# Peptides against a protein of PDB entry 4M9S: the designs that were tried, part 131

Target 1, 135 residues: chain A of PDB entry 4M9S
Amino acid sequence: SRGLVGVECITPYSYKSLAMALQRCVEVLSDEDRSALAFAVVMPPGVDIPVKLWSCVIPVDICSNEEEQLDDEVADRLKRLSKRGALLSGKRMPVLTFKIDHIIHMFLKHVVDAQTIANGISILEQRLLEIGNNN

## One batch from the design tools (peptide; made by RFdiffusion4, then SolubleMPNN)

Design b1_p30_8_s2
Fold by OpenDDE base, seed 1:
Order: structure tokens, then sequence, then C-alpha cells
Structure b1_p30_8_s2 (fold): chain B 135 residues (1-135), chain A 30 residues (1-30)
């Protein structure tokens, strides 16, 4: 996904330094982790979200036939993001969850392509409906 | 709004997981 390829440093932040710092963090990420970060904007900020829900929107290049493997790969990406400038916050117990903070979310809303955001939301909605129907 | 939509989607999903989460929490508390 090219969601973060054209990252613009134009942010509504009063402090340009924060935007610049975040931009640097994004630039040093791998392509896979950068893509994961881009789609993190789909999630509402400030909510502890289980990995299973993250897996609905985080792109994985290698398709796994096992749901557990998919979740593990997604979790690994999110863990790396949590270690890189605290882009995400993780909680392990009782359920592994990740949360995006308001500041990071606001940043992403301005640097991620609008169509990517819209598509991501639609994909999340669709996949969650499918999961619900299969139960 | 998109923000409201994101929240609504996630909240609905979380509601569906409540039973499973409650069970996990109970196990952790034991």
Amino acid sequence: as target 1 above (135 residues)
Amino acid sequence: SEEERRRAIVEQALAGLDASLAELEAREAA
C-alpha cells in the first residue's frame, strides 16, 4: 500500500517539531511496518483493540491458511510499532490488545491518503460482518 | 462522520466478543 509513500509534514499541530519527529519515525520503518501503521488510522483512538480486530485491516503479504498465524504476524508488526517511538501501546493481559493514541491518530489522518482511510474503514466493516455471520 | 463510524464499527465488534473476553478475564482472575 502506498498510503504513507507521500507523507506530507503538513499537520494541524502547533508544534512542527512533533510532526517532524513522527515523520522520521515513519521513514525508518520497514515497508511492512509502515503499511501497518498507515492502516492503524482506521481504528478509533484511545481504545484497546484485540489483535483479532487489527487483523481485519492490517495488510499481510504472506497469506496464512491458519488464523493463528495471521494473528501472530499482525501482533509482531504491532509490537514493533509499539517499540518505535511509542506509535502504539500494547497490553498483554488478559487479552493481547493494542491502542493508538489521539496524537498519533491525528497525525495519521493528515499523512495517510484519504482514499486509503475510506477503503480501510469499509474493509473493516465488511470483514467484521463476515465474522459475525460465520458465528 | 468517519470518526463516529470507526467507533461504532469497533464497539459493535467488541460487543460480540464480550462473552469470550469475560471468560478470559475470569481465568486470569483465578
Scores: peptide ipSAE 0.345, ipTM 0.790, DockQ to the pose 0.019
Fold by OpenDDE base, seed 2:
Structure b1_p30_8_s2 (fold): chain B 135 residues (1-135), chain A 30 residues (1-30)
Amino acid sequence: as target 1 above (135 residues)
Amino acid sequence: SEEERRRAIVEQALAGLDASLAELEAREAA
């Protein structure tokens, strides 16, 4: 999946300024962070989502299969995104969560490949079912 | 819709985690 890499930003935004600002934020990201941002579109906007759920969709290359390491790596990526143009909103207490704002989500829906979005949703569903069966 | 689907999936997952989250919130409030 190509994610946000090489995506020409065609946005229906009335104000080019917002779209341009978001595009600039995306362009300065690393490939890994851009990939994480792309998959953030899978999440519903305006919801404080625990890192554990984010880890179901954010692609991470980790050396260890330990769940704790996965969550930490995902959290680090999401933290970087939250610091760069406020692409995400982080909340530390009572539980570490991240939220994608509606505006950012709408932007991503226009720039992320539709198949990538569909696949991401399917992956989320599958992994959540697996988690539910283990609880 | 796709949006409704995403929301439903996450809300269901959050409901499952609610018990654990509520417990953590209660500990911080104490």
Scores: peptide ipSAE 0.346, ipTM 0.790, DockQ to the pose 0.019
Fold by OpenDDE base, seed 5:
Structure b1_p30_8_s2 (fold): chain B 135 residues (1-135), chain A 30 residues (1-30)
Amino acid sequence: as target 1 above (135 residues)
Amino acid sequence: SEEERRRAIVEQALAGLDASLAELEAREAA
């Protein structure tokens, strides 16, 4: 599991107050939460996405192979991100979903490595196909 | 585009998870 160690924030928004604020929010995150945020760029912005789909791209080291535990761990990480500067928006009803805003997504597109994004999308596609074939 | 690709993947996945979403909604309502 190649954890994205050190998202170096090179943003064209270095002089915009918003970019500075976002960078500060990212810097105070734990390594695990920062990695989760990095992979959030794989998702389309402005869409309420169920935790099950997030679990396809968010890297989690779990001891148990139970899918339910995976979703719970992913949900906990996403909840922390939603609280630490509104990096994500959570919705509990009717189903627990999380959404990344366009501004945050645009920020991540400039900060996260292009190859990482491409790989993440490929991983998402692969895992979704596997889920679909098991149903 | 990459953006269109991401959106298409998620939309297809959401369509396939409709049954799972219904089950989750039922659990929260119980």
Scores: peptide ipSAE 0.347, ipTM 0.796, DockQ to the pose 0.020
Fold by OpenDDE base, seed 3:
Structure b1_p30_8_s2 (fold): chain B 135 residues (1-135), chain A 30 residues (1-30)
Amino acid sequence: as target 1 above (135 residues)
Amino acid sequence: SEEERRRAIVEQALAGLDASLAELEAREAA
């Protein structure tokens, strides 16, 4: 089993300042990258998440249903987000993972539609069950 | 809560991957 990171407290002033900076970063993203960032709110903050799990919630339009192509496209989007204002933190070895920090996660919870968040969590749960049952 | 639900489903998924990840780490260390 793996442990999960706890939450940290932030002052209202720090939050407002960071939110303003994050909003500027979000405004210059493509529609596809903004969508990917929005669905990052589905993941728990502070956890290194493998690309395979990210692919369960990040919306991607691909030509085929091949899992390999899906993971590659998702990885590309997450890599761009990691370079754009460090919206995500990536690790390459031994397995490619990405992590969302608590501050960014709090920002997303404030700006992403509540129904979208709820739907994303349900989709993640459903797809993980499907993966588990196929093994 | 949604927060508890997110943590629970991800923790379960990660637990299922521990064996494979451990093997990869061992190979890189050798």
Scores: peptide ipSAE 0.334, ipTM 0.783, DockQ to the pose 0.020

Design b1_p30_8_s3
Fold by OpenDDE base, seed 1:
Structure b1_p30_8_s3 (fold): chain B 135 residues (1-135), chain A 30 residues (1-30)
Amino acid sequence: as target 1 above (135 residues)
Amino acid sequence: SEEEQRRQIVEQALAGLRESLAELEAREAA
């Protein structure tokens, strides 16, 4: 089954300008939503990514949800993030996609720890390979 | 397909990110 256990990000920045606003936004998120945001760092900024691809790396507890519900759970998390300012931008047509902005992505690259980024890359690469083999 | 195109974009981006991460780790180790 796809999915992974959530990983928290760090916020080393002091309260100033853009960092202040984003840190406050991240701090009020649930652990699950914050983990989803953290792993968004592995997605290319400015690209409309289908939920199916997001579900490859967004942390979901598969013990709490059946595998057929994973995409819906991921979509719900991403929808919540899209309602938090400019964290994500959702698009419903032609297919449900989400996009991370360049500014947010740049922020995440600095506040998400290197190990989390590395893990996200590895997991996503593995899942993409599996998808490719199933095509 | 559109899905395949998006997947390819993600794969290319991951390659770049992995390279950047490797460079950062090398600098931190030096």
Scores: peptide ipSAE 0.300, ipTM 0.795, DockQ to the pose 0.040
Fold by OpenDDE base, seed 5:
Structure b1_p30_8_s3 (fold): chain B 135 residues (1-135), chain A 30 residues (1-30)
Amino acid sequence: as target 1 above (135 residues)
Amino acid sequence: SEEEQRRQIVEQALAGLRESLAELEAREAA
């Protein structure tokens, strides 16, 4: 999978300008953070999503199988993305959540590789099923 | 719970994303 690809869309000037700004933000990310951002495309825009659900799609390699460690690693990545400005919005109370805005989500839909999106959907569906069966 | 509600929203959003994905795949194939 190619993950995030270059911006190649015919859009209004205002959108092009924003896309260029977002592309610059993406280019300075680490490979891990860029991958996390790519998989954010499978989340609904404008919704405060708890870290537990983000952990269903954000790829991480942890040494321990502890859920707390997984959530911490995911939270760290999402926090870094949030610090880049418009990429994500984080809230600490009442629980730690992150939200992707509609504009960012629209951008990702155009620049994230189709195979990456398909994989993200498949992974999310599987993880959600597992969570549902355990509740 | 709030978490369960968010999970349901995510699940419902997947249908729309699948539709969008089909369009993206068509563009890449062209």
Scores: peptide ipSAE 0.273, ipTM 0.783, DockQ to the pose 0.045; fails the geometry check
Fold by OpenDDE base, seed 4:
Structure b1_p30_8_s3 (fold): chain B 135 residues (1-135), chain A 30 residues (1-30)
Amino acid sequence: as target 1 above (135 residues)
Amino acid sequence: SEEEQRRQIVEQALAGLRESLAELEAREAA
């Protein structure tokens, strides 16, 4: 399957023990939450990103014509990730945002397959252009 | 807006992500 590869994280950095812990956290996630985490790799680490921007790359397998409902579903997924091993950091005020830390991001770069990253980048680029044109 | 500012940050980071992707693809192709 694409997304997060079930291969042991090999890093040139001194985070082997942390990588193992993170791998265990990833393994117990649901398929949809694991997919959401995989696409977090395309976000810049250390930046508080609004849910609306996360929604540009987080896949939702349930079709909905209501954008608000999609954002809520994305927010729920990100919230679950923030509660599981601090994979993300959430902030509710003034606007609901989520941030991926550098260490987590580094881990994802080593375990997410290239095709998933490529797809995420392409999708994000397209959605950002659309947002820019609407402003 | 705050959202616009964050969007710009993300856009600026994409170049770096593309470079990282290229490196990963090169490794997989080897």
Scores: peptide ipSAE 0.300, ipTM 0.802, DockQ to the pose 0.044
Fold by OpenDDE base, seed 3:
Structure b1_p30_8_s3 (fold): chain B 135 residues (1-135), chain A 30 residues (1-30)
Amino acid sequence: as target 1 above (135 residues)
Amino acid sequence: SEEEQRRQIVEQALAGLRESLAELEAREAA
């Protein structure tokens, strides 16, 4: 499941307005980009994460399991998200990384379906184990 | 390496998130 649900915000106006703005940004995303955003909840906020690690959890439907192809497709999605209300921040040098803001991460923790979070954790843990065993 | 350090940060964060989720699921099952 893509697992984004509406959550009532009863916090101060400034936070409420930000939540509303984020919700609007989410609503205009494609299904694929919205799914990618949902899985960003499993990443630690405020950390520059290389695309290689993002590719472990971002769902991509490609013909090949080649890592380079996965990274390219994932990078494109993350780049689009970075342009949609700055949902992510990208850095190209020295390596291509993306970072999720603490506020956005907090938003996702409340609106992403628990099953989606669980699936994301399971998938990422499995992929990280594979990377660790192959390195 | 820097990549290894980033991976370890992610792994530690996931461990914490997994524990929190397990606690929530336990409450829902009770």
Scores: peptide ipSAE 0.302, ipTM 0.797, DockQ to the pose 0.038; fails the geometry check

Design b1_p30_8_s4
Fold by OpenDDE base, seed 4:
Structure b1_p30_8_s4 (fold): chain B 135 residues (1-135), chain A 30 residues (1-30)
Amino acid sequence: as target 1 above (135 residues)
Amino acid sequence: SEEEEMERIRRQALEGLRRSLEELRRREAE
């Protein structure tokens, strides 16, 4: 599953051109980056979220169980998304964070399939529980 | 301080995530 609907989505946007542009941006993404973007729908829009928390929902296959490697791989994906149609906005200081814009988040709510959203919720809940238990 | 700011950002993000999850769960249940 791509995680995103391949068919042009009917969006509530007044400016259809923006929705179309976003759709094109999504279509040209790699499967991995598209998946990462899809799971961004579970993130609160307009909030600077540290990479560590992004890693709770973005699936990464790494050889090592080192958390730093996981964060690095996730960061790379998010950086690509930030450079690709400004799907995310990155901030380096004081810590590396990424933020999804309200407009993009609204778009994702309509184009991300229900199963992907459900999976993202489940994954995020599980990872947050683990983080919480470590504190 | 920088450390305090980092912690603030982390807390804000976690709070946001919690709220987002609650909203998503509510929508899923509908």
Scores: peptide ipSAE 0.377, ipTM 0.852, DockQ to the pose 0.029
Fold by OpenDDE base, seed 2:
Structure b1_p30_8_s4 (fold): chain B 135 residues (1-135), chain A 30 residues (1-30)
Amino acid sequence: as target 1 above (135 residues)
Amino acid sequence: SEEEEMERIRRQALEGLRRSLEELRRREAE
């Protein structure tokens, strides 16, 4: 599985049960969707994040020079994740946003490998600098 | 207005991202 490792946690039973359920959900994801979920670990939990900002860290295999196409592909992946085990929560208005819950975020921190986290941080830092330079 | 709400969402997201990055960096240093 891309960017994910085996679940090893010492937590209350309720958390373990949830982790097991989440692991099953992750296992049936496509490689692309699983990768997108892995990089969600760098997002702050409980915050509505616009698709444009998600696109800064979500890897896209087929990249277009047009921003609209990139955002659409990212949005599609995030929508699939929102439908599967409520891994994300989406809002359409006023702007299309997705939010990761605290519980899901805690799960990801335990199962996403350190290299993926490091890469996500590096990518996000670079993209945020670019955004800052454009204003 | 809708525009003001959109801007608030964007600012909140960016601030959250900044804080998240700081926390992740701190954990990497440990």
Scores: peptide ipSAE 0.381, ipTM 0.852, DockQ to the pose 0.029
Fold by OpenDDE base, seed 1:
Order: structure tokens, then sequence, then C-alpha cells
Structure b1_p30_8_s4 (fold): chain B 135 residues (1-135), chain A 30 residues (1-30)
């Protein structure tokens, strides 16, 4: 997936400066963090999402096959995003969760390519089915 | 209990995900 690489600053925002600021924030991210942010588009805005569910869609290129390490790596990425212009909001208790706000989500819907969105949906649906079938 | 609270958060997240997926699929089809 291409994620947010080469994203054009095409925005429906009334305030062009906000879109430009967000675009700049995205451009300074690492490839891994930018990819994680792109897949945040499949998450419902304003909802506290546990890291376990984030790990269903966020791709991890280099990690051990252990699920615990996967969650830790995902958590680290999400934490970095939360520090980069508050792209996400994190909570540690009672469960480590992250949420995307409506403004950022709306931005992502317009800048993330359709294929990335489709892939994220497909991956998430598959993982949710697996979770459901294992219960 | 803490366990019950964690389960509530998980349930709410899953419900939100379902709604979001439905919306995204609808937009993709348009």
Amino acid sequence: as target 1 above (135 residues)
Amino acid sequence: SEEEEMERIRRQALEGLRRSLEELRRREAE
C-alpha cells in the first residue's frame, strides 16, 4: 500500500492553513509511522480503540512472531503519533487505547488513497472474523 | 470490576468499528 506517500494537499477544509499544517506533520513522519497513520482512517473517529484492535490493521514490517511484541511495537507507533501534533489521543488506564478525532479522520479520508483504505478494510474484516470464530 | 470495564471498552470499540466499516464500504461502492 502507498499510504500517505506523495499525498497532495487537496482539501475541502475552509481553512487551507489547517490542511497545510497537517500535511507538513505527515511529511516529517517516518515511513512506518506514516503508514500507521494512514490505516487509522478505517477506525471510527472519537472512539477509544484498544491497541489489540489497532494491531489488526497497522502493518509491522520487522517484528517477532510473538503477539506481545507486535502489540508493543504498535503501541510505540501510536504513541509517537500522539506526540506529533496530537494526531491521536492516548489513554493508559484502564486499558491502553488510542483514538482519532473527527478533524484528523476527515483529513485522512481525503488524502489516503482508495487502495490503502480498501486494504485496511479487508484486513480488519478478516481479523475480526478470526477473532469471532476463535471465541 | 476492572475486567468488566475492559470488556465494555472492547465492545464499544467493536461496535464502532462495525459502523465505520459499513460506512467505508458504502462510500467505496459509490
Scores: peptide ipSAE 0.380, ipTM 0.853, DockQ to the pose 0.029
Fold by OpenDDE base, seed 3:
Structure b1_p30_8_s4 (fold): chain B 135 residues (1-135), chain A 30 residues (1-30)
Amino acid sequence: as target 1 above (135 residues)
Amino acid sequence: SEEEEMERIRRQALEGLRRSLEELRRREAE
């Protein structure tokens, strides 16, 4: 299985009500948005990450979209997540960035499938390597 | 300047990602 585990999460932190609320938020997401949220687990919590870097791990079918639209599609998904229970925090200036909070990140570490985490790491490393080689 | 601030944000993000990936890989290898 990939993405978020459908089993109720038992979190080590004292915010059980928050965990329940987060689970409810996850359950109502589309498959695409849920996948995007799952891959947020590979991002460092508390850091403003530019959309370009998010696009390295957020799965988007580029066969259906031009490369120039990739960042826009990713941004739309992240924006939707930011509106759902504050799963992410968006910042528009000086550049469009999104940040995952520590509490949300801890939640994801417990509910995201191990294979998804491993894949996300591998994908991000590969993309960063490619970007580095092209610079 | 705005440009300098943008560059700092990008650098901070990349450094954070690098450190995070290294930590995750170490945990995976254990």
Scores: peptide ipSAE 0.381, ipTM 0.853, DockQ to the pose 0.027

